# Designs tried in a protein design run: peptides against a protein of PDB entry 4BOS. Part 70

Target 1, 163 residues: chain A of PDB entry 4BOS
Amino acid sequence: PVLTRTVVPADNSCLFTSVYYVVEGGVLNPACAPEMRRLIAQIVASDPDFYSEAILGKTNQEYCDWIKRDDTWGGAIEISILSKFYQCEICVVDTQTVRIDRFGEDAGYTKRVLLIYDGIHYDPLQRNFPDPDTPPLTIFSSNDDIVLVQALELADEARRRRQ
Target 2, 163 residues: chain A of PDB entry 4BOS as posed
Amino acid sequence: PVLTRTVVPADNSALFTSVYYVVEGGVLNPACAPEMRRLIAQIVASDPDFYSEAILGKTNQEYCDWIKRDDTWGGAIEISILSKFYQCEICVVDTQTVRIDRFGEDAGYTKRVLLIYDGIHYDPLQRNFPDPDTPPLTIFSSNDDIVLVQALELADEARRRRQ

## One batch from the design tools (peptide; made by RFdiffusion4, then SolubleMPNN)

Design b1_p18_3_s2 (from b1_p18_3, 9 letters changed)
Fold by OpenDDE base, seed 2:
Structure b1_p18_3_s2 (fold): chain B 163 residues (1-163), chain A 18 residues (1-18)
Amino acid sequence: as target 1 above (163 residues)
Amino acid sequence: SLAARLAEAERLAAELRA
C-alpha cells in the first residue's frame, strides 16, 4: 500500500475539491466548490455567537458573502468547519515545513482524511493498493498512525523535488 | 450526496434561526 497524491486543478477552489474528494471516497468533482461554499456559509450563519468577528476576522454576514464568492480561497477556518460537519479529522501535511496540522484531533472522531499543502495549493491524498481491483482508500482510521508517517515522507519528498 | 447533505445543513440552519 502506497500513499499517493491526486493533483486537482490549481484554481481558487482546490481546498473544496480536495476535501470533497477524500470525504466522498475518491470522487473528483472540480464543480463541487459552489455547493461547498454555500454549505460553509449556511453553517456559519446558523451560529453567529460562535462564528464571531474574533473567529472570522470579519462580521458573520461579511464572511458568508465572502466565502460564497467564486474567487476566494479557503483556509484553516473552512477546514475546521468541514471537519466538524463531516465528523472526521482533517490532517493537512505541509510540504514547506514537513509538518501535519490536525483539525478536529481532540473531537474524538474515529476517521481521518488527509490533504497535502504547499503554501498555496491543496491536493488530496489516498492509499493505493497492490490489487488493481481494490479501490483507493481516502478515509482512514484515526488510529492509523502509519498513514501520518507516510504523509510526512511524501511531503519531504515533495519538498526535496520542489513540487 | 453533497446535495442531500447541503439540504440537511440548510434545514438545520433554518431551525436554529427560527
Scores: peptide ipSAE 0.038, ipTM 0.684, DockQ to the pose 0.032
Fold by OpenDDE base, seed 4:
Structure b1_p18_3_s2 (fold): chain B 163 residues (1-163), chain A 18 residues (1-18)
Amino acid sequence: as target 1 above (163 residues)
Amino acid sequence: SLAARLAEAERLAAELRA
């Protein structure tokens, strides 16, 4: 089994496309972004006390309007929200630092998904199997440490290719 | 890091709410 990267479009919605891909078991749907943006906005709007201006960097209402735009980028706040919504740990492998940022690590989720991030763009990660008829795996056990090692190896290779 | 940025924002938010 090998961990591989699926390149998604760089259309300002790569985070949403990547998350959708991994949580839906490997479904590439670049058209999922509008619905996911609205989902984020709905969650944020539902709890203005928690999602304060200090967290959002803008007022609750301003953030909701902002995130629903087609040309705005998702980041750490959106990943955290999506982790809670999908009830899974979201692990982001950073190719610039070769480190893994774990969202939802203290929530006790039994599942984890993996993304790869280069400082600008997000892509989903998947495990491929020798049998071509066996579909790739995108949802892993939260105690699967092997996949984290493989993700670091993948990020390290990506870094070496750029330097 | 992404996680660090979010953690900092959450820390600041907690301080403001206290």
Scores: peptide ipSAE 0.020, ipTM 0.607, DockQ to the pose 0.020
Fold by OpenDDE base, seed 1:
Structure b1_p18_3_s2 (fold): chain B 163 residues (1-163), chain A 18 residues (1-18)
Amino acid sequence: as target 1 above (163 residues)
Amino acid sequence: SLAARLAEAERLAAELRA
């Protein structure tokens, strides 16, 4: 079994496409972004006390309008929100630093998913199996440290190749 | 890191709300 990268379209919605891919078990749906953007906006709107301007960098309403645009990029705030929504740890391996940023690490989730990030673009990660009839795995145990090691190795290789 | 930056922002936001 090896950890591999599935390259999703390099559009403004790569984060949403990537998250959707891993949480849905390996379903590539580039058209999922509009609904995921609305989901995030709804969550933010539901808790204006927590999602303040200090966190959002803009007013709650302005953020909701902004994130629902089809040309705005998702980032750490959206990852954190999606981690909470899907009740899973979202691990982002950064190819620039070869470090893993773990969202939801202290929430007690039993599952984790992995993304690879190059400073601009997000892609999902999956575990491929030797048996071609066994579908790739995208949802891992939060205790699976092997997958984190493999993610770091993948990121290091990507950095060396400037990929 | 992304997580660290977000955590810092959330910490600062919490202080402002307090």
Scores: peptide ipSAE 0.020, ipTM 0.603, DockQ to the pose 0.020
Fold by OpenDDE base, seed 3:
Structure b1_p18_3_s2 (fold): chain B 163 residues (1-163), chain A 18 residues (1-18)
Amino acid sequence: as target 1 above (163 residues)
Amino acid sequence: SLAARLAEAERLAAELRA
């Protein structure tokens, strides 16, 4: 089995597209972003005590309006929220540093999904199988550390190509 | 579906605000 990258559109919603892809088992839907943004906004609005200005960098209402714009970038806050919502660990491998940031790693989730990040763009990762009739896997066991090694290898190769 | 999950989140949000 080989871990591979699926390139999604390089728009401001690549994070949402990538997360949707992996949690839905490999469904590419660039039109999912508005609903994903609204989902995050609703979760944030539901708990203003936790999602405070100190956490968000802006008021709860300001953040909700901001994240629902079609041109604002998602980041660590959104990944954390989506990890909790989908009840899975979201692992982001960075091609610039060849490191993995694990969101939800202490929550006890049994599933993990993987994204690759180059500093400005997110793409989803999937495991391809030798059998062409076996669909790619995007949801892994949280105990599958081999996939993390493979993700690091992909990131390292990407970094070398830029040098 | 995402739409169904969004509706669920909206219901939850309404309950938390009450």
Scores: peptide ipSAE 0.034, ipTM 0.676, DockQ to the pose 0.030

Design b1_p18_3_s3 (from b1_p18_3, 11 letters changed)
Fold by OpenDDE base, seed 3:
Structure b1_p18_3_s3 (fold): chain B 163 residues (1-163), chain A 18 residues (1-18)
Amino acid sequence: as target 1 above (163 residues)
Amino acid sequence: DLAAKIAEAFKKAAELLK
């Protein structure tokens, strides 16, 4: 089994497309972004005490309007929310630093999904199997540390290609 | 449909995030 990268469109919604891909078992749907943005906004709006201006960097309402725009980028806040919503650990491997940032690691989730990030773009990761009739795996056990090593290897190779 | 799933799970998800 080999961990591979699926390149999603390089638009402002690559994070949402990538998350949707991995949590839905490998479904590429770039049209998912508007609804995922609305999901984030609805969750943020539902708890203004927690999602304060101090956390968001802007008022709750301003953030909700901002994240629903089709030209704004998602980040750590959105990943954290999506981790909680989908009840899975979201691991982001960075090709610039060859490090993994883990979201939801202390929540006790049994599943993890993986994204690869180059500083300006997110892509989903999947495990391919030798059997062509076996579909790629995008949802891994939270105890599967091998997939994390493979993700680091992919990131390191990507970093070397840029140098 | 994602929109339908969101509508069905929103209340539960909001509670989990609090």
Scores: peptide ipSAE 0.020, ipTM 0.605, DockQ to the pose 0.032
Fold by OpenDDE base, seed 2:
Structure b1_p18_3_s3 (fold): chain B 163 residues (1-163), chain A 18 residues (1-18)
Amino acid sequence: as target 1 above (163 residues)
Amino acid sequence: DLAAKIAEAFKKAAELLK
């Protein structure tokens, strides 16, 4: 089995497309972003006490309006919300630093998904199997630390190719 | 359908996020 990167469109919604891909088991749907943006805005709006200006960097209402635009994303805030919504760890491996940022790591989730990030673009990661009839895996056990090592290796290779 | 999925799970998810 090999961990591979699926390149999604380099539009302003690559984060949403990538998350949707991994949590839905490998479904590429670049048109998912508007609905996911609305979902995040609705969740944020539902709890203005928790999602305060201190957390959002802007007022609750301003953030909701901002995230619903077709060309915006904040990164960590959206990932954190989506982690909670889908009840899974979202692990982001950064090709610039060769480090993994884990979202939801202390929530006790049994599953994790992986994204790869290069500083301006997100892509989903998947495990491909030797048997061509076995579909790729995008949802991993939270106990599968091997996939994290593989993600780091993938990121390191990507970093070296850019040097 | 993502919209249907969101509608079905939203209440539960919102509670979990609080």
Scores: peptide ipSAE 0.020, ipTM 0.619, DockQ to the pose 0.032
Fold by OpenDDE base, seed 4:
Structure b1_p18_3_s3 (fold): chain B 163 residues (1-163), chain A 18 residues (1-18)
Amino acid sequence: as target 1 above (163 residues)
Amino acid sequence: DLAAKIAEAFKKAAELLK
């Protein structure tokens, strides 16, 4: 497939780095995590009724303090929040199951971005072009279901390589 | 600058998340 994986550091903040990469059009910035963590904490803190202990698995305040730590991992809650914040569908292809989890799929967003996940680590996906002067594409149309097929193909290849 | 983007978009985003 024409989709490729850009490996980001495994520094506990791979989700944030990966999301930043794809939503910014292919900018690798490992230093983005602290501010993104604070963003999520601020959003969660802004609505303690919605972001209840039932949703967070801990009190609102405990979650906010937890997510701002530099050694805690983001997951589905953070992806959901980031999808809404960036107003795009975030599609995560899992190399273990070769399935795609879609976040924001019912929100009516016109754009989608893709991550690849191995059960622990997140990396961003991009579409490369034959012309070396054409920059890789990280933001796709939400109607582009071909890219989802390509992502599944990439994940299947990764699974076969145990990667 | 990410911090600037956050400052500019936070209120809108928070409302959309409700």
Scores: peptide ipSAE 0.020, ipTM 0.622, DockQ to the pose 0.032
Fold by OpenDDE base, seed 5:
Structure b1_p18_3_s3 (fold): chain B 163 residues (1-163), chain A 18 residues (1-18)
Amino acid sequence: as target 1 above (163 residues)
Amino acid sequence: DLAAKIAEAFKKAAELLK
C-alpha cells in the first residue's frame, strides 16, 4: 500500500475540498466549499464567547462574513471546527517543515484523515492498494501510525524535489 | 444534497462544538 496525493483545484477553497474528499471516502467535489463555509460561519456565530476577536483576529460577525466569501482561505480555525464536526482527527503534513500538525488529537477520536500542505495549498491524501479492485482508503484508525510515517516520507520527498 | 446533509449533521453535532 502506498500513500498518495490527489491534487485538487488550486483555488481559495482547497482546504474545504480536501477535507470533504477525505471524510467522504474519496469524493472530489469542488462545489462543496460554499456550504462548508456557511457551516463554519454558523458554528462560529453560535458561540461568540469562545470564538472571540482574540481567536479570530476580527469580530465574530466580521469573520462570519469573511469566511463565507469564495476568495478567502481556510486555516487552523476551520480545521479545528471540522475535526469536531466530523468527529475525527485531522492530520496535516507540512512539506515546508516536514512536520505533522494534528487537530483533535486529544479528543479521543478513533479515526483520522490526512491532508498535505505546502504553505499555500491543501491536498487530500489516500492509501492506494496493490489490488486495483480495492478502492483507496482515506479514513484511517487513529492508532495507525504507519500512515503518519508515510505522510512524512511523502512530504520529505516533496521537499527534496524543491531543493 | 450537500446542504441538506450538512444541515442535518449540524443539528446533531452543534452541542459537541461548544
Scores: peptide ipSAE 0.020, ipTM 0.612, DockQ to the pose 0.033

Design b1_p18_4_s1 (from b1_p18_4, 11 letters changed)
Fold by OpenDDE base, seed 2:
Structure b1_p18_4_s1 (fold): chain B 163 residues (1-163), chain A 18 residues (1-18)
Amino acid sequence: as target 1 above (163 residues)
Amino acid sequence: PPSEVSEAFRERLEQYLA
């Protein structure tokens, strides 16, 4: 088995497209972004005490209006929210630093998904099998540390190709 | 553009927020 990258459109919604891809078992749907944005906004709006200005960097209402725009980029806050919603660890490997940021790592989730990030773009990661009749895997055990090593290898290779 | 999430997402969201 080999860990591979699926390149999604380089638009302002690549994070949402990538998350949707991995949590839905490998479904590429760039049109999912508006719905994902509204989902996040509803979650944030439901708990203004937790999702405070200190966490959001803006008022709860301002954030909800902001994230629902079609030209705003998702980041760590959105990843954290989606990790909770899908009840899975979201691991982001950075090709610039060759490090993995883990979201939801202390929540006790049994599942993890992986994204690759180059500083301006997110893509989903998947495990491909030698048997062509076996579909790629996007949801892994949270105990599968091998997939994290493979993700780091992908990031290192990507970095070397740019240098 | 749509103002609400799909039925599938709505159901999951309701469960999450409950």
Scores: peptide ipSAE 0.122, ipTM 0.740, DockQ to the pose 0.363
Fold by OpenDDE base, seed 3:
Structure b1_p18_4_s1 (fold): chain B 163 residues (1-163), chain A 18 residues (1-18)
Amino acid sequence: as target 1 above (163 residues)
Amino acid sequence: PPSEVSEAFRERLEQYLA
């Protein structure tokens, strides 16, 4: 089994496309971003006490309006929200630092998904199997630390290739 | 952007907020 990268379109919604891909078991849908933005906004609006200005860096309403724009970029806050919504760890390996940022790691989730980040662009990661009839895997056990090692190796190789 | 989430997300959101 080999961990591989699926390149999604380099647009302002690559995070949402990548998350959708891995949590849906490998479904590439570049048009999913508007819906996911609305989903995040609805979640944030539903709990203004938790999603406070201190957490968001802006008022609850301002954030909801901002995230629903088609030209704003997702980041750590959105990943955290999506981790909670999908009830899984979201692990992001950075090709520049060769480090993994884990979101939801203390929540006790049994599943994890992986993204690769180059400083600007997000792509999803998947495990390919030698059997051509076995489809790629995008959802892993939260106890599968081997996949994290493989992600670090992939990121290190990408760094050497200036990716 | 859509004014509301799709049926699939709506169902999951309802479960999440329940």
Scores: peptide ipSAE 0.078, ipTM 0.706, DockQ to the pose 0.385
Fold by OpenDDE base, seed 4:
Structure b1_p18_4_s1 (fold): chain B 163 residues (1-163), chain A 18 residues (1-18)
Amino acid sequence: as target 1 above (163 residues)
Amino acid sequence: PPSEVSEAFRERLEQYLA
């Protein structure tokens, strides 16, 4: 099995497209972004005590309006929210540092998904199998630490290609 | 952006907020 990268469009919504891809088992749908933005806004609006100005960097209402814009970029806070929503650990391997940021690692989720990040753009990761009749895997066991090693190797290779 | 989440996401959201 080999961990591979699927390049999604380099638009302002690459994070949402990438998350949707991995949590839906490998479905590429760039049109999912507006829906996911609305989803995040609804979650944030539902708990103004937790999603405070201190957490959001802006008022709850301001954030909800901001995240629903088609030109705003998702980041760590959105990943954290999506991790909670999909009840899975979201692991982001950074090609600039060759490190993995784990979101939801302390929540006890049984599943994990992986993204690759270059400081600007997010792409989803998937495991391809030797058998061509076996579809790629995007949802892994949270006990599968081998996939994290493979992600680091993939990120390291990507970094070398840019040098 | 959509004025409301789709039915599929609404169902998941209800489970999340329960």
Scores: peptide ipSAE 0.080, ipTM 0.710, DockQ to the pose 0.362
Fold by OpenDDE base, seed 1:
Structure b1_p18_4_s1 (fold): chain B 163 residues (1-163), chain A 18 residues (1-18)
Amino acid sequence: as target 1 above (163 residues)
Amino acid sequence: PPSEVSEAFRERLEQYLA
């Protein structure tokens, strides 16, 4: 088995596309972003005390309006929210630093998914198997440390490729 | 354009917020 990268469109919604891909078991849906943006907005709106201006950098309402735009970036806040929503750890390997940021690591989730990030763009990661009849795996055990090592290796290679 | 959350997402959201 080898960990590989699936390149999703380089648009402002790459995070959402990537998350959707991995949490849905490898489904590429470029049209998923509007729904996910709305989902995040609803979650944020439901708890203005937790999702405060201090956390959001803007008022709760302003954030909700902002995130629902089709040209605004998703980042750490959105990843955290999606981790909670999907009840999985979201691990982001950064090609610039060759480090993994783990979201939801303290929540006790049994599942983890992986993204690769270059400072601008997010892509999903998947494990491919030598058996062509075995579909790629995007949802891993939260105890699977091998996949994290493989992710770091991919990131290191990407860095060397200036990718 | 899909500007609204699907029923599947709504159901999951309701479960999440419950």
Scores: peptide ipSAE 0.085, ipTM 0.716, DockQ to the pose 0.406

Design b1_p18_4_s2 (from b1_p18_4, 9 letters changed)
Fold by OpenDDE base, seed 4:
Structure b1_p18_4_s2 (fold): chain B 163 residues (1-163), chain A 18 residues (1-18)
Amino acid sequence: as target 1 above (163 residues)
Amino acid sequence: PPSEVSERFRERLAAYLA
C-alpha cells in the first residue's frame, strides 16, 4: 500500500475540495466548494458565543459573509470547524516544514483524514493498494499512525523535488 | 452535482445542530 496525492484545482477553494474528497471516500468534486462554505457559515452563525470575534478575527456576521465569498481561502479555523462537523481528525502535512498539524486530536474521534499543504495549496491524500480491485482508502483509523509516517515521507519527497 | 452535495450537507447539518 502506498500513500498518494490527488492534485485538485488550484482555485481559491482547494481546501474545501480536498476535505470533501477525503471525507467522502475519494470523490473529486470542486463544485462542492460553495456548499461547503455555506455549511461553515451556518455552523459559525449557530453559535456566536463560541465563534466570537476573538476567535474569528472579525464579527460573527462578517466572517459568515466573508467565508461565503468564492475568492477567500480557508485555513485553520475552517479545518477545525470541519473536523468537528465530520467528527474526524484532519491531519495536514506541510511540505515546507515536513510537519503534521493535527486538528481534532483531543476530541476522541475514531477516524482521521489527511491533506497535504504547500503554504498556499491543499491536496487530499489517499492510500492505494496493489490489488487493482481494491479501491483507494481516504478515511483511516485514528490509531493508524503509520499513515502519518507515510504522509511525512511523501511531504519530504515533495520538498526534495522543489530543491 | 451541487444539488446533491447541498442536500447531503443540509441533512448532516441538521443532525449536527440537533
Scores: peptide ipSAE 0.173, ipTM 0.771, DockQ to the pose 0.393
Fold by OpenDDE base, seed 5:
Structure b1_p18_4_s2 (fold): chain B 163 residues (1-163), chain A 18 residues (1-18)
Amino acid sequence: as target 1 above (163 residues)
Amino acid sequence: PPSEVSERFRERLAAYLA
């Protein structure tokens, strides 16, 4: 089995497209972005005490209006929300630093999904199997540390290729 | 399609916020 990258469109919604891909078992659908943005906005709006200006960098309402735009970028806040929403650990491997940032790691989730990030773009990761009839896996056990090693190897190779 | 995605999100969000 080999961990591979599925390149999604390099638009402002690559994070949402990538998350949707992995949590839905490998479905590429960029059309998910508008509703995922609204989903995040509704979650943020539902808890203004937690999602404060200190966390958002703007008022709760301003953030909600901002994230629903089709030209604004998601980041750590959105990943954290999506981790909680989908009840899974979201692991982001960074090709610039060759490090993995884990979101939801202390929540006790039994599942993890993986994204690869190059500083400006997110892509989903999947495990391909030797048997062509076995579909790729995008949802892993939270105890599967092998996939994390493979993600680091993938990121390191990407870094070397860009040097 | 977008309509199916929207429906799934709405259902899951409702459960999440309940």
Scores: peptide ipSAE 0.170, ipTM 0.768, DockQ to the pose 0.389
Fold by OpenDDE base, seed 1:
Structure b1_p18_4_s2 (fold): chain B 163 residues (1-163), chain A 18 residues (1-18)
Amino acid sequence: as target 1 above (163 residues)
Amino acid sequence: PPSEVSERFRERLAAYLA
């Protein structure tokens, strides 16, 4: 099995496209972004006490309006929210630092998904199998440390390739 | 299709917020 990167469009919604891809088992659908943004906004709006200005960096309402724009980037806050929403650990391997940031790691989720991040773009990761009849895997066990090692290796290679 | 995606999101969101 080999961990591979699926390149999604380099638009402002690459995070959402990438998350959707992995949590849905390998479904590439950039059209999911608007609703993904709305989903996040709804979650944030539903709990202004938790999603405070201190957390968001702006008022709850301002954030909701901001995240629903089609030209704003998602980041750690959105990943955290999506981790909670999908009840899975979201692991982001950074090609610049060759480090993995785990979101939801303390929540006790049994599943994890992986993204690769280069500082300005997110792509989803998947495990491909030599048997062509076996579909790629995007949802892993939260105790699958092998996939994390593979992600680090992939990130290191990407770093060397400057990608 | 986008409509199907939206429906799934709405359904899951409703469950999440319940």
Scores: peptide ipSAE 0.184, ipTM 0.777, DockQ to the pose 0.386
Fold by OpenDDE base, seed 3:
Structure b1_p18_4_s2 (fold): chain B 163 residues (1-163), chain A 18 residues (1-18)
Amino acid sequence: as target 1 above (163 residues)
Amino acid sequence: PPSEVSERFRERLAAYLA
């Protein structure tokens, strides 16, 4: 089995598209972005005490309006929210640093998904199998550390290629 | 499709916020 990257559109919503891809088992649907943004906004709005101005960098209402725009980028805050929402660990391998940032690692989730990040763009990762009739996996056991090693190798190769 | 995605999100969000 080999870990591979699926390139999603390089738009403002690549994070949402990538997350949707991996949590839905490999469904590429960039049209999910508006609903994903609305989802995050509703979660944030529902708990202004937790999602404070200190965390958001702006008022709760300002953040909700901001994230629902189609030209704003998602980041660590959104990944954390999505990890909690989907009840899975989201592992982001960075091609610039060749490091993995694990979101939700202390929550005790049994599942993990992987993204690859180049500093501005997110793509989803999947495990392909030798048998072409066996569909790729995007959801892994949180105990599967081999996939993390493979992600690091993939990121290192990407770094060497400057991508 | 967007409508299908929206429906799934609404259902799951309702459960999440309950």
Scores: peptide ipSAE 0.168, ipTM 0.771, DockQ to the pose 0.394

